# Peptides against a protein of PDB entry 4GMN: the designs that were tried, part 140

Target 1, 375 residues: chain A of PDB entry 4GMN
Amino acid sequence: RYANITLLALVTLASIGTDFQETLVKGNQGSRESPISAADEEWNGFDDADGDAMDVDQKSSSGEDQEEDYEEIDVKEDDEDDDDDSITSEMQADMERVVGADGTDDGDLEDLPTLRELIQTAVPQLIRLSNLPIDSDESLTIQSHALSALNNISWTISCLEFANGENANIHNAWYPTAKKIWRKTILPILEADSADLKLATQVTSLAWAVARVLHGETPTDGNPHRKFISLYHSSKQQAGGNSNSIEEPEDPFQGLGVKCIGVVGSLAHDPAPIEVNREVGVFLVTLLRQSNNVPPAEIVEALNQLFDIYGDEELACDKEVFWKDGFLKHLEEFLPKMRTLTKGIDKRTQPELRTRADEALLNLGRFVQYKKKHA

## One batch from the design tools (peptide; made by RFdiffusion4, then SolubleMPNN)

Design b2_p17_8_s1 (from b2_p17_8, 6 letters changed)
Fold by OpenDDE base, seed 1:
Structure b2_p17_8_s1 (fold): chain B 375 residues (1-375), chain A 17 residues (1-17)
Amino acid sequence: as target 1 above (375 residues)
Amino acid sequence: SKIKLAPDWELLAKWIG
């Protein structure tokens, strides 16, 4: 009984986190409608040609009014209260405020009551549930659902812009909680070194969401970047041996390999320790060198991470890693391979992968040209 | 200076699952 209520609450929290993210995505898509300049194409009105109104005769046939007694079938609308577990009106209002406000309100989460309750009340309980002793299949199920809920909430928050002090109130509220998720949920699971690829995928997904906000301020205790790099390599070795094809996720960007790249890339951002940055940078550049054996989605993610990490020449990692370790040469040598890879993706069967590969190719060309001018 | 890259927003949309 208590477990079923806990599971239901965890599923509901995961759904709330999902729906909240969908609303953020829809809100961000609405702002991305570039004003299609409605070119006022003067719709030249077609001239109304004089079509002759033929007088069709009024034959008055007096058909008898058979009062067919339409029995009002009292369709009881069973109000199936489809509790459309959809975004509460309060969550939608919070989202509209977060998406629509110039994030200049240094205010407390007083104006964001739903988001405040998620961060301050729900997340601490989810962290607790994810740390319960695993003594039964029920405890494993609770952990999985707690991880899913933490994941969805953390990713939703990671969709907010925090650059230039935007959403600083949300960032300030989330930051200590995100560090707590990392230290209390993510690290203990990574330290347990479980052969469970499902659990590894869930924790890696959550780790990416958390690291997308914390970046180089993510706790480096125990060198978690090396654990995710090890997990990446281990996942590739398992896929090659056992014909238990983990059903490649229908979305190529949902693969464990992409998630591992996303985590370690995020961990390597300034102000990460230069040695952490170097180890991650070398890992990412090595994927590009081995691109013939790497899924295209992982190459796209590895490129995006490299651009975000090394896109600023004022950062210590630019001089101490990018230039010192000769990354520009590897990126330049990869440019023709990326063109071939991108052209090999069928636009009809994999439209998203092709679009993202075309963008990553464009950015790679720009990035290489930028770095060559600043050499 | 920081380079301006094309934003990769599609990752945000599908990660709900």
Scores: peptide ipSAE 0.015, ipTM 0.542, DockQ to the pose 0.187; fails the geometry check
Fold by OpenDDE base, seed 2:
Structure b2_p17_8_s1 (fold): chain B 375 residues (1-375), chain A 17 residues (1-17)
Amino acid sequence: as target 1 above (375 residues)
Amino acid sequence: SKIKLAPDWELLAKWIG
């Protein structure tokens, strides 16, 4: 009984996370800039806009770990009423507020009660459930569903605009929780070094969602970037040997390889340690050099990550990694290969992959020109 | 009814895509 109720609750939370996402996408389609389209945005370079670097006063609140005794959510057997997979009116109202809110600076979600409860009440329980000892098929199922719910919530939040102080209240509420997910869920699973590619894919997807918000502020303890790079290589070796091809996801961008690239790319952003940035940058540039053996979607993701990491010339990684390690030469040498790769993608069978490859090719040309001008 | 507990990875797919 309890296991089934827990599973139902986890599925409901995963559904809520997805429904929030769909609502945000629909809401943002009414407003100009879909944050999903950030991958589709033409990289125009850093224009010399005198953007005052807002001193985000990192008040290092040494929050004492109050072991809040998380009371066991007494999941009441509320009735099997309507299968209305509809976004609750409260969820819709919260999403409409997120799209419209000039966020007040305080991490107070008073105006977003459903999102508050999702972050403050549900996510901590999902973290707990993701850390259960795996001793049965039931515990493995619970972990998988908890990871799925965390993934959906984290992805949804990662698609909010946080630039220029937008959604600062949500960012401030999510940031400590995202770090908790990283430390309590992601790292322990990565440290267990499981040969389970399904679990590895789930945790890598979650890690990408979390790292898309935390960027270079993602905890570097235990060098997680190296674990994801290792996982990338291991996934390629297994695909060559076992005839049980885990069905490559129909979507090329859902591959474990793409997810690994997305995670490590996000981890390498400023203020990441220069050594982390260098190891990731070298990994990404090495994929471009080996492009004949790399899926096109992974090349697209690796390019986008390289643009995002090294787009700003004021960052320490530009001088200490990009220029010092001669990345421009590798990118320039890759241009003709990228043109060939992109032209090889059939627009009829893989329209999305072709579009994203055409954009990445355009951005690569612009990026190389930009960097040559600023050399 | 066995609710297929599979997170709609296709919806997440459309967001990463």
Scores: peptide ipSAE 0.007, ipTM 0.522, DockQ to the pose 0.071; fails the geometry check
Fold by OpenDDE base, seed 4:
Formats: structure tokens, sequence, C-alpha cells
Structure b2_p17_8_s1 (fold): chain B 375 residues (1-375), chain A 17 residues (1-17)
């Protein structure tokens, strides 16, 4: 009885986190800013003025209109009003306020009561549940659900704009909680060195969501970047064995390899220790050098992380790592490989992967040009 | 691109099932 109520509450909290994300996305679609995945942000570190849009001459090949007369099957819309009662009117009002908050309303979390309760009441309980002693299948199930709820909440919050002091109230409320998730949930699971790939995937997804907000301010205790690099390599070794293929997620960007890259990339941002930045930078550049055996989605993520880490020339990591370790040469040598890789992706079967690879290729060209100009 | 939080559809499927 209590276990079922706890599981229901955890599923509800995970749903709330997802619905909040979907509502934020729908609200932002009303404003021209599609929720730019951190990957769809044109790397704005280039003060490039509106330079030459290469006129790609779209030769209009006049394909003949074969009018295939599809018979209108009158499928009766049975309006099953699946009232997904998961979104309360209070939650919807909080979501509308978060989406509609022009950066002038220093509205304390007092104006976001559902989000406040989610961060201040729910998350501390989820952290507690994720740290229960694993002594039963029920305890494993509770941990998994608590991690999923923490993941959904953390990812949703990581999709909010925090630049220029936007959502500063939410950032300030989340920041200490994010550090608590890291120290109390993520680190203990990483230290347990479990061979459970499901648990490793869940904790890595959560770690990425948390690190997307904390960046280089993520606690460096126990060198977690090395654990995620080790997990990346271990996951590749296991996938090469005839054991039950972890069904590669239908979305290539949901793979454990991509998640590991996203975590370590985020951990390497300023003000991360230069040695942490170097170890991550060398790892990412090494993936590009070994790209023949690396999934395209991992290459796209590794490139985006390299742009974000090394986009600012005023940062200590630019001089002490990027230039000192000769990363520009490796990126320049990778350009022709990236062009080949991107062209090899079928637009029909993998449209998202192709789009993100085309963007990453464009950004790589721009990044190499920028760094050559600032050499 | 939405970082689709893949809802833990196994979690949802275990609750709807």
Amino acid sequence: as target 1 above (375 residues)
Amino acid sequence: SKIKLAPDWELLAKWIG
C-alpha cells in the first residue's frame, strides 16, 4: 500500500516535470524563440555581422505531381476526452508566468507556488528516496522512479533562460538544490561503482541536466569527470560484445555516450579547474580524431561542448588549454571528416540528426575561422 | 531540438499497464 502510493506520487512528479517542459516549449513557440536545445543555439560567441549568406541555388527540380487519389476514410473522431488531469490549474498558471515573465518581474518564487513546492518540498524528498539502502526490488524501483522525477525536473529547469539575469529567482532557488542533487544523489551512485547500465544511464542523464545549470561550478569532489569518461569507455566496450544490446534509443541523442559527453562538457566550463578542463578537452578532441568509430550524435555533442567551453578568448582555458594543447589544429583537420560524416546522414531516415550535424558543421567552420583570426 | 526527456516510458507503461 505505502509503496504503491509512493510510486504513484513519483510517477506524478515525473509527469509534472515533463508537462512543465512541454508547456514551456508551447509557450516559447508563441514567441519566435523555439526552445533552443543547447545544441541549436547558434554559437553566438562570434560577433560576426550579417556576412555573406552563400546563395545555395535551390534548383527547383520540377517533380511531376502524381495525384494519388487517397480515399478519404471517414475515421470517426471518437472524442475520448482523455482529461489528463495531471496539470492542475495552479501548475498551468505557474507555467504561464514562467513563460510570460518579461525579465522585469523580479517575482520571488512566492509568485510560482507550484514550482516553489516542486523545488523546496518535492526535490528534497526525491533526493532522500534516491539514497535509500537498496535491499529489495521495491527499493530499486523507488530509486529508479526518484531518479526519473529528479531528471525530468532538472532538465525542465535547465531549459529556462538564465542569461542576462532572466529567471534569476528560479536560478537562485534551484542552484543550492542542484548542488544538493549532485552531492547527495549523483556522487554516491557514481561512487558505488555499480555495473547496472540502467542506473548509470539514469544518473548520467540527471548529472547532465544538473551540470547544464551549474557548469564549472559543479562540485569537483572525487573528480566526477573521470568517472563519466570511464563510463563512456565502458559503455562502448559492452556494446561491442554480443550481450543484450541496450536497445540503442530510437533517438540517437538519448544514448549513454551522448549523455556522458554532455556531462563532462558541462563540467569543463569556467570556473572549472584548468586540469579538469584539459582532461575533458583532450577527451572531446580525441573523439573527433577517432570519429570513424564514434556515432554521429556523439560527434555533434562533442563539437557543441567544445564550442561552448572554448568560445570565450578571455577565459583562462583558452590560453592554458585550447592554444597550449593545439586544439585548433585538430578542429581544422576534422572539418573535412565532419563534411563527409554529415553528408553520409540520410535526411529522410534521420532528419534531426542531419539537421544538427549540418548546424555543427557550420559552427565548426565559423569556430575555426574565429580562432584563426584571434591567434 | 527538444532534448526530449524520454519520459521513462517504462515507468509510465508500468503504471498504465
Scores: peptide ipSAE 0.014, ipTM 0.547, DockQ to the pose 0.065; fails the geometry check
Fold by OpenDDE base, seed 5:
Structure b2_p17_8_s1 (fold): chain B 375 residues (1-375), chain A 17 residues (1-17)
Amino acid sequence: as target 1 above (375 residues)
Amino acid sequence: SKIKLAPDWELLAKWIG
């Protein structure tokens, strides 16, 4: 009885976190930049005012228009009005306020009562439930659902803009809670060295969501970046052996490899220790050097993380790691390989992967050009 | 097979070195 009520409450909290995330994503799709496509931001570099536009002469080869008659399959939208009464009027009002927050609203957490209760009341209980002794299949199920709810909440909050002091009230409320999730949920599970790949995937997804807000201020106790790098390698070694295919997620960006890259990239940002930054930077650059054996989605994520970590020349990691360890040469040597990789992705079968690879290729060209001017 | 979440220091040393 208590377990079923706890599971129902955890499923409800996970649903609330998902519905809130989907609403934030839909709200931001009305504005040009979806937060999931924050990786799709055109890296403009620093504004060097000398706009010598290289005219790329696209010779239009006139290929003949074969009119393939696409039969309109009338997909009847069965409007199943599933009145999912899960969204309370207060929750809907909080979601609308967060989606409509043009950064100017000094919105106290008093104006976000549902989000306040989620952070202050629900998350501390979820942390407790995720850290219970595992002694039964029931306790394992409770842990999995608690991790799912923490993941959805943490991802939703990580999709909010915090630059320029935007959402500072939410950031200030979340920051100590995010550190608590890291220390009380993520680190203990990583230290347990579990054989459970499902648990490892759940904790890695949660770690990425938390690290997307904490960045280089993520606690470095026990060198968690090395554990995620080790997990990356261990996952690749297992996939090559037994045909018990862990069903590669249909979405190539939901893979454990991508999640490991996203975590370690986020951990390496300033003010991370230079040695943590170096170990992560060398890992990411080595993926590019070994790109023939790396999934395209992991290459896209590794490039985006490298741009975010080393985009600012004023940071200590630019001089002490990027230039000192010769990363520019490796990025320049990778440009022809990235062009070949991107062209090899079929636009019809993998449109999202192709779009994100085209953007990462464009950004790589710009980044290499920028770094060559500042050498 | 056990997923090693513990750092493989030999693998890390081979990548950094």
Scores: peptide ipSAE 0.000, ipTM 0.441, DockQ to the pose 0.021

Design b2_p17_8_s2 (from b2_p17_8, 7 letters changed)
Fold by OpenDDE base, seed 1:
Structure b2_p17_8_s2 (fold): chain B 375 residues (1-375), chain A 17 residues (1-17)
Amino acid sequence: as target 1 above (375 residues)
Amino acid sequence: SSIKLAPDYEYLAKFIG
């Protein structure tokens, strides 16, 4: 009984995350006259925009560890009103406030009650559920669904722009929660070193969503980047041995390899420790050198991560890693291989993979040219 | 302010399952 209610609540929370994303997409499509194809956002180089580093004034509020006595939330059996598939009126009202406000008002999460409840109420419970002792198939099912719900919420939030102070209210509310997901959910599962590739895929997907917001501010405790690199290599070794190929997901970008690259790439951004950045950068460049044995989708993701990590010449990682470790030479040597790889992708059978590979090839050419000019 | 979406949000949406 408790498991079924918990399962239903987890499925509902996962659905709310999906519906929130769909509403965000619909709202954004209504405001944009022409969909700027993601293809039209060509990498134009890094303009010397004085990115005022957000002085996150770390007011070290010494929050005393109040052991908040988690009162048993008497889950009132509120009636199963079958209106499960409709965007709640509150969620719609939140979205209308979000899309329609021409105002520069730094709208506190006070104006986003549904999002506030997801972050402040739902996520802390999902973190607890993801940490249940695994002693039964039921507890494993609960963990899987808690991870799914956390994944959907975290990915939905990662679909927001946070660069240049955009959505700062949401960022500020999510940031401590994202760190809590990392420390309390992701790290313990990674430390358990489970041979379960399904669980590994779930936690890696969640880790990528979280790391896309936290970037180099993702906690480096226990060197999680090395665990994801190890997981990448282990997943490749398993796929080569047993003909129980985990059915390669129909979408080549849903593969565990792509997700591992996405996580470690995100972890390597400034202000990540230079040694973390170096280990990730070397891993990514090594994939390009071994590209004949690497799926095209993983090459595309590895390139995008390299552009994002090493695009800014003012960052310490540019001098201390990119130039010092000679990454430009490896990228330049990879250009002809990338052209061959991209041309080898059939536009008819794999249109998205081909499009993203064409974009990554274009950006690689521009990036190499840019870095050569700034050498 | 309108919530600005990430440029690649359509790609990111695929990871919501």
Scores: peptide ipSAE 0.557, ipTM 0.953, DockQ to the pose 0.814
Fold by OpenDDE base, seed 5:
Structure b2_p17_8_s2 (fold): chain B 375 residues (1-375), chain A 17 residues (1-17)
Amino acid sequence: as target 1 above (375 residues)
Amino acid sequence: SSIKLAPDYEYLAKFIG
């Protein structure tokens, strides 16, 4: 009886995190007339002052107009007013204050009561439930659901912009709670050294969501970056032996390998200790050198993490790691391999992987040129 | 002030489940 009530409460908390994310997305789409195609957010990390327009030879192949008569499937909008009572009027009012165009209320967390209760009341209870002694299948189920709820909340909050003081009220409320999730939930599970890949995937997903907000301010106690690197290697060794048991997720970006790379990349940002940055940087560059045996999605994530970590030349890691350890040479040697890898991805079967690989290839070319100019 | 989403929020949303 108590287990079922706890389970229902955990599922409800996970759903509130999902509904909050969906409403944030819908609210931001309603304020922008045109969907900003994901293509037009140029990575402004490099001042491309030198406009050497690579002349892309537009060979106008005159392909013939086959008018395929797409029959208008008249999808009757059945206006089922399903009053999805899942979103409380308070949560809607919080989201309207947050997303609403009336730019007058700099909403303190006092103006976000539902988000405040989620962070201050619900998350501390989820942390407690994730730390229960594992003595039964019931306690394992409670831990798994507590981790899922923490994952959904943490990822939802990580979808907010915090750069340049954006959402500073939410950042300031979340930051101590994120550190508490790291120290009380993530570290104890990583220290238990469980062979359970399901639990490892759940904790790694949660760790990435938390590390995307904390970056190099993530607690370095017990060298968690080495544990995630070890988990990456262990997961690859297990997948090679028993083809039957690890259903690789249909989405190549949902893989444990991508999640491990995302965590360690986020942990290596400034102000991380230079030795943590070096160990992560060497790991990421080593993946590029071994790219023939690395899934394309992991290469895309490893490249993006390298750009984010080493994109700023004013940071100590640029001089003490990037230049000192000769990373530019490895990126230059990888550029022709990345072109081959990207061209080998079928746009019809893996459209997202192809798009993200095309973007990562473009950024790799720009990054290598930038670093050569600043050498 | 409108909550600004992260540029990659659509990609990040896939990790909610």
Scores: peptide ipSAE 0.557, ipTM 0.953, DockQ to the pose 0.812
Fold by OpenDDE base, seed 4:
Structure b2_p17_8_s2 (fold): chain B 375 residues (1-375), chain A 17 residues (1-17)
Amino acid sequence: as target 1 above (375 residues)
Amino acid sequence: SSIKLAPDYEYLAKFIG
């Protein structure tokens, strides 16, 4: 059964990758074969024959030679910084750290040739396509498809168990590629500060899928957690103004707000910097305090992230953030609100949201009791 | 080897579009 689902997922990914390649190949072929019919329609100018030779007198107006001083526009050759596609010494060191433990077999996905080709051949091309200059609607379409493919690949890999050394070969093969997606695709798009909510939703979905595998080992350069927190707030401000045009996804868990929470929650895991963890933890706890204006799905995700981040008492973030910043009190004070919120969800109209809220409520009660015993 | 799925796989699969 599992093998058939994984095969179906891999075949679906291979079909997505193949359909994407076919779409790219057809897109690139289709633009060339439109015959520019040289409509050399010789506009046969109207032979209006009437020959009246009006002797327009040759007034020799001495045009003063204005020496237009051609200011030599020193076209600064923008040194195209040949971003030497050299595997950064960091990528090499990260690979060496993953390989350098026990002399077990390379991340040779020998048993998974389709997944190997997807990670090693397809993803690097998708990264390049996601980084194309956006100069046309076509370039934007290519970027969107590349981001969609990267999203689907990354989410599929994030559906695997990696705890306790499970799927270690896949983890090891994916890890450097996931970091490359983060650095080469996610960060540049987040830095471009685009007002495009569609692009923001795509990159945030991808970022969540990547960060679900990398956790606190996700690169912290440029403080991306703050950008996703900002995006969360900006998305709420825009949705409040134009109630008509953002089709709230039929699935409450597909919302940009849930995705932002998922990203920042994943980024805050150990070994993330304690200040990153604190900023995210404060954001998540603040959502619980403001729960009257927060969608139930975002509350469910924020709770799950808080449980996952602060579930281990041996981690530095437990002492330095959870206990120090008094998060237990906020969780305990939220427990009656969560009971009311969960009971308010109609099981008939929103069965999944209700189930996940019932689970999050149960876990919140357990988590509060756990932390009270370990205080 | 049998690829093991995450406990929340059914939920996570919803984000594959």
Scores: peptide ipSAE 0.558, ipTM 0.951, DockQ to the pose 0.591
Fold by OpenDDE base, seed 2:
Structure b2_p17_8_s2 (fold): chain B 375 residues (1-375), chain A 17 residues (1-17)
Amino acid sequence: as target 1 above (375 residues)
Amino acid sequence: SSIKLAPDYEYLAKFIG
């Protein structure tokens, strides 16, 4: 009984994340009259956006762990269906308000009650459920659904722009929660060293969503980047051996390899420790050097991550890693290989992969020229 | 303020599921 209710609630929470995303997409399509043809934006370099380092005054409030006795919410069976339609309608209304609000008021999360409850109430419960001891198939199912819900929420939030103080209210609300997901859900699962590729894929997907918001401020404790690099290599070894490989997802970008690259790339952004940045940068450049044995989607992701990490010349990683470790030479040597790789992708059978590879090839050419000018 | 979406949000949406 209780387990079925918990599973239903987890499926509901996962569905809320998908519906929220669909509403985001629909709302943004309604406001974009003109398809911004991504082709004609001349990549003018990374504009030196003065990174006003928000001096987050680290008031080290040693908050004593008050074990708040969370009362067991006696979820009645009859109220579940009405709450789902209500939450979806409220979430849609929140999204419509946020997409349509041309207003300059930095609406606090007060204006986003559904998102507030999702972050403040639902996510902490999902974190708890993801940490249950796995002693049964039921506990494993609960963990999987909790991870799916956390994934959907985290990816949905990662679809927001947070650069230049955009959505700062949502960012500020999500940031501590994202760190909590990382520390309480992602790290324990990575430390458990499970051979379960399904669980590894779920946690890696969640880790990427979280790391896309936290970037280099993602907790580096225990060197999680090395765990994801190890997982990348382990996943490649398993795919080569047993014909009962987990069906490679039809979408080449849904592969565990792409997700691992996305996580470690995101972890390597400033202000990540230079050693973390170096290890990730070397990993990514090594993929390019070994490109004959690397899926095209992983090459595309590795290139995008390299552009994002090393695009700003003012960052310490540009001098201490990019130039010092000679990455420009490797990128330049990869250009002809990337042209061959991209041309080898059939536009008819893999249109998205081809489009993203064409873009990554264009950006690689521009990036190499930029770095040569700034050498 | 209007929620601004990430430039690649359509791609990111694929990881929801």
Scores: peptide ipSAE 0.558, ipTM 0.953, DockQ to the pose 0.776

